# Designs tried in a protein design run: peptides against a protein of PDB entry 3OGK. Part 32

Target 1, 307 residues: chain A of PDB entry 3OGK
Amino acid sequence: ATPDRLSRRFPNLRSLKLKGKPRAAMFNLIPENWGGYVTPWVTEISNNLRQLKSVHFRRMIVSDLDLDRLAKARADDLETLKLDKCSGFTTDGLLSIVTHCRKIKTLLMEESSFSEKDGKWLHELAQHNTSLEVLNFYMTEFAKISPKDLETIARNCRSLVSVKVGDFEILELVGFFKAAANLEEFCGGSLNEDIGMPEKYMNLVFPRKLCRLGLSYMGPNEMPILFPFAAQIRKLDLLYALLETEDHCTLIQKCPNLEVLETRNVIGDRGLEVLAQYCKQLKRLRIERGADEQGMEDEEGLVSQRG

## One batch from the design tools (peptide; made by RFdiffusion4, then SolubleMPNN)

Design b1_p11_1_s2 (from b1_p11_1, 3 letters changed)
Fold by OpenDDE base, seed 2:
Structure b1_p11_1_s2 (fold): chain B 307 residues (1-307), chain A 11 residues (1-11)
Amino acid sequence: as target 1 above (307 residues)
Amino acid sequence: MFELGERVIPR
């Protein structure tokens, strides 16, 4: 479909989702210049889609100019922007979005590739937004943003329910967790093992409503921090956890209300048996093969056709 | 729903 045909057919469109490059792009099998630019769509949105509140670009090329045009055209009417596995923009483009779209509720950059110039976009968001419900820059590398801005967002955005971040040290997020009283979902962070301080994270306090969780680099020593509220956990993202098969079994047994599990092949057939035994409310299971699992011939960490 | 995927997990 062309942008002009869409706007003529649906002038009152409120939500738009565009998919650019096929999944093969994830494997670098598609040239960078293959297309999938959002520019013609942003032009059409700006001119003719005046009711549009939600924009989702998936695997598309997005420039700072595109983001600036979108931001100015939709302003406070833009409630959702999802840059899902997109590329071509910098943090200047993000700054334009948060500067002009002060009532944005959902901002997602998950798995997007960008050039990071500074942390101003998150600071601007923290200073002016009170509407945010979902913030997601999971699987991204922001090195210039401040955990303090995240805390400010949590304090100012009472409807904040889902936050997914990159590699923040979890202890730097203590203030954020205290402020995020209505948070239901958290993914990301970084747990860093310290041989000299095995209980480094034992005093970590999570939001009371937290039920969807994925802590990056969580090992068996950190896993007990979940036990006090494991019964309320409905979704676990263990993709980036450092748990072995036995650790999976231990955690799963403590999560009888688990509905969604995302993990690696390390769960093994044994972990799947435990899952079937203890998690009767399970609705979705995702198992991914890690790149590192090609070398570990340990039979216990493989999901076979029996599992 | 059961999903199998291959992801390159960045270390």
Scores: peptide ipSAE 0.022, ipTM 0.653, DockQ to the pose 0.591
Fold by OpenDDE base, seed 4:
Parts: sequence; structure tokens; C-alpha cells
Structure b1_p11_1_s2 (fold): chain B 307 residues (1-307), chain A 11 residues (1-11)
Amino acid sequence: as target 1 above (307 residues)
Amino acid sequence: MFELGERVIPR
């Protein structure tokens, strides 16, 4: 489809999802200049799609100029922006979005690659937005954003239900969790083992409605922090957890209401058996294979054709 | 009944 054909056919379009580069791009098999630029689409959105509230770009090249144009064109009418596995922009582009689209409800940049200039975009969002429901920069590398801004967002956005972040130290998010009273989903953060402080995370208090969770670098020593509310967990993302097969079994047994599990092949056939036994409400299972998993000596940490 | 999905993680 071409942008002009889309707008002529659907002048009252409210939601647009575009897919650029094929999955092969994830394996560096596609040149960076292959295409998938959002520019012609942003131009068309700006000129002819005046009712558009939701934009989802997947695996596309997005410049700061594109984001600025989109932001100014849609302003407070833009409710959803998803930059899913996109590249080519900087935090200046994000700043433009949050500056001009002050009623944005969903902002996603999961797995996007960008140049980080500063943390102003998150600060601006924190200072002026009260509408945010979903914030997702999972699997991104932000070093210049502040956990305090995330806390401010939680305080100001009472409809905030899903937050996925990068590698914030979890202890820096204590204030955020306290403020995020309606939070149902959290992914990301960083759990860091400290031999001198084995229980440093044991007093971590999660939002009461939390039922979808993925803590990065969670090992068996940190896993018990989930046990008090494990029965209410409906979705687990264990992709970046540091759990072995037995740890998976232990956690799964405590999550009888689990509906969605995302993990690596380390779950093994044994973990799948336990999952089948204890998680009768399971609707979706996603298993990812890591490149390093072929070298894991743990024979039980493999999903076979039996599992 | 559940849906099973597999994905390869790039190095």
C-alpha cells in the first residue's frame, strides 16, 4: 500500500500500523538503507489523516524530523505511538512527541535503537502528562533518564496500568511502585546480586494489582519476592530472568492462575510438565532459544520434541 | 489448550 492510496480509501482512519523491514533485519541480514522509512507515511498522516489517534511503526526507520512532524500534526489527538523495533531517531524526537502530544495514553519504543542525548523527554512527560496508561521502553538502553520522573508519571497518571522499562535498579523504583497504585503490568528493571546484602530486595513492595510481570536478571535468590502475590500472577516474562529449570518449576508451581508464560528453552521438558500440571489456565506459551543455550551443560534445560 | 510460540534470540 502507498500512503496516498491509504488516505484516499480511508480518510477517517483512526489507527494505523505499518511494518517495515522483515524479521531478517533482526539478524543483521538486511542493510540499514534497505528502506522502511516512515517519512512518506508521516507526510500523508500530517496532511490527510486528521482523525488518526493511533500510530504503530514496526521495524521502520524513523528520524527526529519525522517524529516532530507527526507530533505537531496530531498534537493532543495522538493517543498512541508505538515505535516497535524502530531506529534512526534520538531522544530529541521523543521530546517533540511528549511536548506536543500531551494527552498521549500509550508511548512505546520497545526494542528500538536510538541515540540518547538526554533525559528531557521523560522529564517533560512527567511534568505535563496526566493521561498516560502505557509506557514501554523495554529492552532499550537509557542511561540519562531519571527514576524520579517515572515516579512523577505514576503519581500524575492515575490510569497508568502498564510500565516496561530498561535496566533501572529495582531499588530506585520503590517510589514508583508506591505511586503506581493501579499498575497491573511491570517489566524490566535490574536485579543485581550483592553477596554482602543477600536480602536487599526482600522488602520490595509491588503494586497491589500487579499481575503481569517480568523482572530482568531475577535469579533464584530474588525469586521469593514474588511468592506473596504469585497466585495473582497471570503473565510472566522470564526471558531475561536468570532462572534454571528447577527455579522455573518452583515459580510455576506458585502461579496457578498463570495465563501467559514467556521464557527460554531453559524451562526444559521438566518445566513444561510442571506447567501443565499446575497452570490449568495457561493460554499462551512462548519459548525463545538463546544462542548460548546450546552450550549450557544442563541437559534438563532443553525443550525436546517431548515437551 | 494453549498456543505455543518459538523465537530465536539473535546473538
Scores: peptide ipSAE 0.024, ipTM 0.647, DockQ to the pose 0.401
Fold by OpenDDE base, seed 1:
Structure b1_p11_1_s2 (fold): chain B 307 residues (1-307), chain A 11 residues (1-11)
Amino acid sequence: as target 1 above (307 residues)
Amino acid sequence: MFELGERVIPR
């Protein structure tokens, strides 16, 4: 479909999802010049789609100018922006979005590639937004944003239910977790082993409603921090966890209400058997290959066709 | 739904 054809056919469109590059682009099978620029679409949105509240770009090229135009055109009417695996923008573009779209409820940039200039966008969001429900910059590399701004967002946005972040030290998020009283989902962070302080995370207090989570670099020593509320866990993201097969079995047995599991091949056939035995409400299972698993010939840590 | 992904996740 062309942008002009879309607006003429659906002048009252409220939600738009655009998919650019095919999945094959992730494997470098597609030339860089294949296209997928949002510019023509942003122009059409700005001119003709006055009721548009939700925009989802997936695997597209997005410039700061595109974001600025979108922000100014939709302003407080923009409720959802998802930059899903996008590229071409900087944090200046994000700053424009949060400056002009002060009632945004969902802001996602998961797996997007961008140039980080500063942390002003998150600070601006913290200073002015009270509407956020979902904030997701999972699998991104922000080094200039402040955990304090995230805490401020949690304090000000009482409807905040899902937050996914990059590699923040989890202990820097203590204030955030205390403020995020309605948080149901958290992914990301960084659990860093300290030989001198093996129990440094044991006193971490999670939001009472937390039921979907994925803690990056969670190993068997940190895993027990989940046990007090494991029975309420509905979704686990273990893709970046440092758990072996036996650790998976231990955790899964404690999560009888698990509905979604995302993990690596390390779960093994044994882990899948335990999953089938204890997690009767399971709806979705995603298994990926870890970088560390490419060389492990150990039979116990592989998912076979029997699993 | 079962998804078997081939994506290598870096540590």
Scores: peptide ipSAE 0.022, ipTM 0.653, DockQ to the pose 0.669
Fold by OpenDDE base, seed 3:
Structure b1_p11_1_s2 (fold): chain B 307 residues (1-307), chain A 11 residues (1-11)
Amino acid sequence: as target 1 above (307 residues)
Amino acid sequence: MFELGERVIPR
């Protein structure tokens, strides 16, 4: 489909999702410059799709100029922007989005690659947005953004229900969790084991409505922090958890209301048996093979055809 | 409806 054909056929389009590069690009089988530029689409959006509220770009090349044009064209009418596994932009483009789209409800950059110039975009979002419901920069590398801005967002955005972040030290997010009273989903952060302080995270207080969770680098020593509310957990993302098969079994037994599990092959057939036994409401299971699994000597950490 | 998905994480 061409942009012009889309706008002519659907001039009142409210939601657009574009997919650029095929999944094969994830395996470096496709040149980076193969195409999938959003530019012609942004031009068409700006000129002819005046009712568009939601934009989702997946595996596309997005420049700062594209983001700036989109931001200025849609302004406060833009409610959702998802840059899903996109590349080509910098934090200047993000700054333009949050500066001009002050009523944005969903901002996603999950697994996108970009050049980080500063943390101004998150600060600007914190200072001016009160509408945010979903913020997702999971699996991104931001080094210049402040956890305090995230806390400010939580305080100002009462409808904030889902936040996924990069590798913030989880203790720096204590203020955020306290402020995010309606938060239902959290993914990311960083749990850093301290041999000298084994109970470092035991006093961590999560939002009361939290039911979808994925803590990065959570090991068996940190896992007990979930036990007080494990019965209310509906979704677990264990992709970046440091749990072995037995740890999975322990946690799964504590989550009888689990509906969605995302994990690595380390769960093994044993973990799947435990899952089937204890999680009768399970709707979706996603198992990923990690690069690190080649080194795990534990024969039980493999999902076979039996599982 | 139960869904099972497998994905390879790129290195």
Scores: peptide ipSAE 0.024, ipTM 0.651, DockQ to the pose 0.393

Design b1_p11_1_s3 (from b1_p11_1, 3 letters changed)
Fold by OpenDDE base, seed 1:
Structure b1_p11_1_s3 (fold): chain B 307 residues (1-307), chain A 11 residues (1-11)
Amino acid sequence: as target 1 above (307 residues)
Amino acid sequence: EFELGERVLPR
C-alpha cells in the first residue's frame, strides 16, 4: 500500500501500523524505494489523516523531523505512538512529541536505537502529561533520564497501568512504585547484587495491582521479593532474569495464575513439567535461546523436543 | 501459544 492510496481509501483512519522490512524480505513489504523511512507516511498523515489517533511504526527509520511533523500535525489528538524497533531519531524528536501531544496515552520506544542528547523529553512529559496509561522504553539505553521524572509521571497520571523501563536501579524507583497506585505491569530496572547487603531489596514495596512483571537481573536471592504476591502474577518476563532451572521451578510453583511466561532455555524440560503441573491458566509460552546457553552443556537446563 | 525464538542476550 502507498500512503496516498491509504488516505484515499480510509480518510477516517484512526489507527495506523506500519512494518518496515523484516529480516526475511517477505514479498509484500514496503517497496525498496521507500527504504523503510516513515517520511512519506508522516506527510500523508499530516495532510490527509485528520482522525488518526494511533501510530505504530515497527522496524522503520524515523527522523526527528518526522516526529516533529507528526507531533504538530496531530497534537492532542495523538493518543498512541509506538516506535517499535525503530532508528534514526534523537531525544529531540521525543521532546517534540511530548511537547505537542500533551494527551498522549501510550508512548513506546521498545528496542529502538537513538541518539540520546538529554533527559528533557521525560521531564517535559512529567511536567505536562496527566493522560499517560502506557510508557515503554524497555530494552533501550537511556542514561540521562531521571527516576524522579518517572515518579512525577506516576503521581500525575492516575491511569498509568503499564511501565517498562531500561536499567534503572530498582531502589531508585521506590518513589515511583509508591506513586503508581494503579500500576499493573512493570518491566525492566536493574537488580544489582551486593555481596555485603544480600537483603537490600527485601523491603521493596510494589504496587498492589501489579500482576505483569519482568525484573532485569533478578537472581535467586532477589526472587523472594515476589513471593508475597506471586499468586496474583499473570505474566512473567524472565528473559533477563538470572534464574536457573531450579529457581524457575520454585517461582512457577508459586504462580498458579500465570497466563504468560517469557523465559530462556534454562527453564529446561523439568521447568516445563512444573509449569504444566501448576500453571493451568497458561496461554502463552515464549522460550528464547540466549548466547550464554550455548556453553552450559549441563543436560538439565535444555528444553528438548519432549518439553 | 508456544514461541521459540533466538535472541542474543546482552552479557
Scores: peptide ipSAE 0.035, ipTM 0.722, DockQ to the pose 0.532
Fold by OpenDDE base, seed 3:
Structure b1_p11_1_s3 (fold): chain B 307 residues (1-307), chain A 11 residues (1-11)
Amino acid sequence: as target 1 above (307 residues)
Amino acid sequence: EFELGERVLPR
């Protein structure tokens, strides 16, 4: 499909999702220079798709100039921007988006690769946005953004329901969790085990409506912080948890209303049996292989064809 | 829906 053909057929298009590199790119079967530039699409959006409020780019090359053009063309009409596994931009492009699109409700850059210049984009978002519902920069490498800006966003955006972040220390997000009264989904953060303070995280207070969760680096010592509300958990992301097979079994037994589980091969056949026994509402199961598991030939941590 | 993948996680 070409941009011009799309606009001619659907001049009143409100939502656009573009997919660039196919999954086969993961196996280096596609040259890096295959293209997938958003530039011609951004040009078409700017000129001919004047009702477009939702844009989703998946595995595409996005420049700061592309983001700037999109931001200025759609301004407060842009409600959703998803840069899903994209590359080629910097935080200057993000700054342009949040500066010009003050009513944005969904901002996603999950698994995107970018050059980080500063944390101004998140600060600008915190200072001027009150519409945000979904913020997702899960599996990204932001080092210059402030947890305080995230707290400000939570305080100002009453409809904020889903937040996925990078490697913030969870204790730095205490203020965020307190402010995010309507939050239903949280993924990311960083739990850092302290041998000298085993109860370091026991006093964490989560938002009352939280039901979709993925805490990075959560081990068996931290896992009990979920038990008070485990019965209301509907989605778990355990991809970056530090749980063994037995830990998975323990947690799964506490989550009878679980609908979606994402985890690593460490769950094993035993974990799958426990899942089948206790989670009768399960709709989706995703099992991936972690980099750490490439060396763990432990037979108990493998999902076989029996599972 | 069940999805089993051998994708190496970025972390």
Scores: peptide ipSAE 0.034, ipTM 0.724, DockQ to the pose 0.591
Fold by OpenDDE base, seed 2:
Structure b1_p11_1_s3 (fold): chain B 307 residues (1-307), chain A 11 residues (1-11)
Amino acid sequence: as target 1 above (307 residues)
Amino acid sequence: EFELGERVLPR
């Protein structure tokens, strides 16, 4: 479909999702520079799709100019922007979005690649937005953003329910968690093992409504921080947890209301048996092969056809 | 729903 054909058919379109690259891109089978540019679509949005409030670009090339044009064209009418596995932009493009789209509710850059110039975009978002419900830059590498801006967002955005971040030290997010009173979902962060201070995370207080989570680099020593509210957990993302098969079994047994589990092959057949036994409400199971599984000779860490 | 995927974990 061409942008022009879309606008002619659906002049009152409110939501647009574009996919540029096939799933094969996940396997690095497609060159990085191969993909659809959003430019012609942004032009069409700007000119003819005046009711568009939700934009989702998946695996597309998005430039700062594209983002700037989109931002200015839709302004406060833009409620959702998802840059899902996109590339070609910098943080200047993000700054334009948050500057012009002050009522944005969902902002996603999950697994996107970009050039980071500064942290101004998150600061601008923190200073002016009170509408944000979903913020997701999971699996991204922002080094120049401040956890204090995230805390400010949590304080100002009363409807903030889902936040997924990169490698923030979890202890730097204490203020964020305290402010995010309505937060239901959190993914990301960084748990850093400290042999000298094994209990450094034990006093971490999570939002009371938290039921979907995935803490990056969570090992067996940190896992107990979940136990006080494990019964209310409905979704676990363990893809980036540092849990072995036995650790999975321990955690799963404590989550009887688990509906969604995402993990690696390390769960093994044993973990799947435990899952079947204790998690009767399970609706979705995602098992991924981790790159590191080539070295773990332990037969227990493999999901076989029996599982 | 069961989904099998392969993700490259960031090292």
Scores: peptide ipSAE 0.032, ipTM 0.710, DockQ to the pose 0.569
Fold by OpenDDE base, seed 5:
Structure b1_p11_1_s3 (fold): chain B 307 residues (1-307), chain A 11 residues (1-11)
Amino acid sequence: as target 1 above (307 residues)
Amino acid sequence: EFELGERVLPR
């Protein structure tokens, strides 16, 4: 479909999702520069799609100019922006979005690649937004943003229910978790094992409604921090956890209400058996091959036809 | 639903 054909057919379009690069790009089978530019679509949105409140770009090239144009064209009417696995922009583009779209409810940059200039975009969002419900920059590399701004967002956005972040030290997010009283989903952060302080995370207080969780680099020593509320966990992302098969079994047994599990093949057939035994409400299971598992054909850590 | 995928883990 072309942008002009879309606007002519659906002038009152409220939600647009565009997909650029095919999934094969994940396997480096497609040149990095192969993909759809959002520019012609942003032009069409600006000119002819005046009721558009939700934009989802997946695997597309997005420039700062594109984001600036989109931001100014939709302003406070933009409720959702998802830059899903996109590239080509900098944090200046994000700054434009949050500056002009002050009523944005969903901002997603999951798995996007960008040039980071500063943390101003998150600061601006913290200073002016009270509408945010979903913030997701999971699997991104922000080094210049402040956890204090994330805390401010949590304090000011009472409808904030889902936050996915990059590699913030979890202890820097204590203030955020305290402020995020309605948070149901959290993914990301960084748990850093300290042999000298094995209980450094044991006093971490999570939001009371938290039921969808994925903590990056969570190992067996940190896993017990989930046990007090494991029975309320409905979704668990273990993709970036440092858990072995036995650790998976231990955790799964504690999560009888689990509906969604995402993990690596390290769960093994044994973990799948435990999952089937204890998690009767399971709706979705995602198993990924970990890069670390390519070499260890340990029978215990592989999902076979039995699982 | 069962989904098998491959993701590149961030280093």
Scores: peptide ipSAE 0.033, ipTM 0.712, DockQ to the pose 0.535

Design b1_p11_1_s4 (from b1_p11_1, 4 letters changed)
Fold by OpenDDE base, seed 3:
Structure b1_p11_1_s4 (fold): chain B 307 residues (1-307), chain A 11 residues (1-11)
Amino acid sequence: as target 1 above (307 residues)
Amino acid sequence: MFELGERVLPR
């Protein structure tokens, strides 16, 4: 479909989702410059799609100029922007979005690649937004953003229900968790094992409504921090957890209301048996193979055709 | 719904 054909056919379009590069691009089979530029679409949005509130770009090339044009064209009418596995922009483009789209409810940059210039975009969002419901920069590399801005967002955005972040030290997010009273979903952070302080994270207090969770680098020593509320967990993301098969079994047994599990092959057939036994409400199971699992020959950590 | 996928986990 061409942008012009879309606008002519659907001039009152409120939501647009575009998919650029096919999954085959993940295998470097497609040149980086093969296309999937958002530019012609942003031009069409700006000129002809005046009711558009939600934009989702997946695997597309997005420039700062594209983001700036989109931001200025839609302004406070833009409620959702998802840059899902996109590339080509910098934090200047993000700054333009949050500066001009002050009523944005969903901002996603999950798995996007970008050049980080500064942390101003998150600061600007913290200072001016009160509408945010979903913030997701999971699996991104931000080094210049402040956990304090995240706390400010939580304090100011009463409807904030889902936050996914990069590798923030989880203890730096204590203030955020305290402020995020309505938070239902959290993914990311970083749990850093300290041999000298095994109980480093035991006093971590999560939001009372938290039911969808994925803590990065959570090992068996940190896993008990979930036990007080494990019965209310409905979704677990264990892709970046440092749990073995037995650890998976232990945690799964504590989560009888689990509906969605995302994990690695390390769960094994044994973990799947435990999952089937204890998690009767399971709706979705995602198992990924990690690059690191190629070396662990432990037969117990493989999902076979029996599982 | 079961989804099997291969993803390279970023270190």
Scores: peptide ipSAE 0.023, ipTM 0.666, DockQ to the pose 0.582
Fold by OpenDDE base, seed 5:
Structure b1_p11_1_s4 (fold): chain B 307 residues (1-307), chain A 11 residues (1-11)
Amino acid sequence: as target 1 above (307 residues)
Amino acid sequence: MFELGERVLPR
């Protein structure tokens, strides 16, 4: 479909989701310049889709100019922006979005590739937004943003229910977790093992409503921090956890209300058996084969046709 | 080769 044909057919469109590059792009099977630019769509949105509240770009090329145009055109009417696996923008584009769209409820940049200039976008969001419900920059490489701004967002946005972040040291997020009283979902962070301080994370206090969780680099030594509330966990993202098969079994047994599990092949047939035994509410299972698992044909960590 | 197996368990 062309942008102009869309606006003519649906002038009152409230939600738009565009998919650019095919999944094959993830495997370098398509040229970088294949296309999938949002520019013609942003132009059409700006001119003709005046009721649009939600925009989702998936695997598209997005420039700062595109974001600036979108921001100014939709302003406080923009409730949702999802840059899902997008590229081509910088943090200046994000700054424009949060500056002009002060009532945004969902802001997602998950798995997007961008140039980071500064942390101003998160600071601006922290200073002026009170509407945010979902913030997701999971699997991104922000290094210049402040955990204090995330804490401020949690304090000011009482409807904040889902936050997914990059590799923040989890202890820097203590203030955030204390402020995020209504948080139901958290993914990301970084758990860093310290042989000299094995219990450095044991006093970590999570939001009381937390039930969807994915802590990056969580190993068997850190896993016990989940045990006090494991019974309320409904979704686990273990894709970036450092858990072996037996660790999976241990954790799964403590999560009888688990509905969604995302993990790697390391769960093995044994982990799947335990999952079937203890997690009767399971609705979705995602298993990825990690690159690290290609070399170890260790029989214990493979999901077979039996599992 | 990353094989993403999404099994949606039937509700």
Scores: peptide ipSAE 0.023, ipTM 0.597, DockQ to the pose 0.121
Fold by OpenDDE base, seed 1:
Structure b1_p11_1_s4 (fold): chain B 307 residues (1-307), chain A 11 residues (1-11)
Amino acid sequence: as target 1 above (307 residues)
Amino acid sequence: MFELGERVLPR
């Protein structure tokens, strides 16, 4: 579909999802110039889609100018922006979005590639937004944003239910977790082993409603921090956990209400058997092959066709 | 739903 055809056919469109490059682009099978620029679409949104509240760009090229135009055109009417695996923008573009779209409820930039200039966008969001429900910059590399701004967002946005972040040290998020009283989902962070302080995370207090979780670099020593609320866990993201097959079995047995599991092949056939035994509410299972697993010939950590 | 995927985990 062309932008002009879309607006003429659906002048009252409230939600738009655009998909650019196919999955094959992740394998360098597609030339860089294959297209997927949002510019023509942003122009059409700005001119003709006055009721548009939700925009989702997936695997598209997005410039700061595109974001600025979108922000100014939709302003407080923009409720959702998802930059899903996008590229071509900087944090200046994000700053424009949060400056002009003060009632944004969902802001996602998961797996997007961008140039980080500063942390002003998150600070601006923290100072002016009270509507945020979902914030997701999972699998991104922000080095200039402040955990304190995330805490401020949690304090000010009482409807905040889902937050996914990059590699923040989890202990820097203590204030955030205390403020995020309605948080149901958290992914990301960084659990850093300290040989001198093996129990440094044991006093971590999670939001009472937390039921969807994915802690990056969670090993068997940190896993017990989940046990007090494991029975309420509905979704686990273990893709970046440092758990072996036996650790998976231990955790799964404690999560009888698990509905969604995302993990690596390390779960093995044994882990899948345990999953089938204890997690009767399971709706979705995602198993990925990690790069590290290509070398571990250990038979116990492979999912076979029998599993 | 069962999904098999390949993802290169960041080192």
Scores: peptide ipSAE 0.023, ipTM 0.666, DockQ to the pose 0.582
Fold by OpenDDE base, seed 2:
Structure b1_p11_1_s4 (fold): chain B 307 residues (1-307), chain A 11 residues (1-11)
Amino acid sequence: as target 1 above (307 residues)
Amino acid sequence: MFELGERVLPR
């Protein structure tokens, strides 16, 4: 479909989702110049889609100019922006979005590739937004943003329910967790093992409503921090956890209300048996093969056709 | 719903 045909057919469109490159692009099988630019769509949105509140770009090329045009055209009417596995922009484009779209509720950059110039976009969001419900920059590398701005967002955005972040040290997020009283979902962070301080994270306090969780680099020593609220956990993302098969079994047994599990092949057939035994409310299971698992012939960490 | 996927974990 062309942008002009869409606007003529649906002038009152409120939500737009565009998919650019096919999944094969994830494997670098598609040239960078193959297309999937959002520019013609942003032009059409700016001119003719005045009711548009939600924009979702998936696997598209997005420039800072595109983001600036979108931001100025939709301003406070833009409630949702999802840059899902997109590329071509910098943090200047993000700054334009948060500067002009002060009532944005959902901001997602998950798995997007960008050039990071500074942390101003998150600071601007923290200073001016009170509407944010979902913030997601999971699987991204922001090195210039401040955990303090995340804490400020949590304090100011009472409807904040889902936050997914990159590699923040979890202890730097203590203030964020204390402020995020309505948070239901958290993914990301970084748990860093310290041989000299095995209980480094044992005093970590999570938001009381937290039920969807994925802590990056969580090992068996950190896993007990979940036990006090494991019965309320409905979704676990263990893709980036450092848990072995037995650790999976231990955690799963403590999560009888688990509805969604995302993990690696390390769960094994044994972990799947335990899952079937203890998690009767399970609705979705996702098992991914880790790149590192090609070398570990340990039979216990493989999901067979029996599992 | 059961999903099998291959993700390249960013190192």
Scores: peptide ipSAE 0.023, ipTM 0.660, DockQ to the pose 0.545

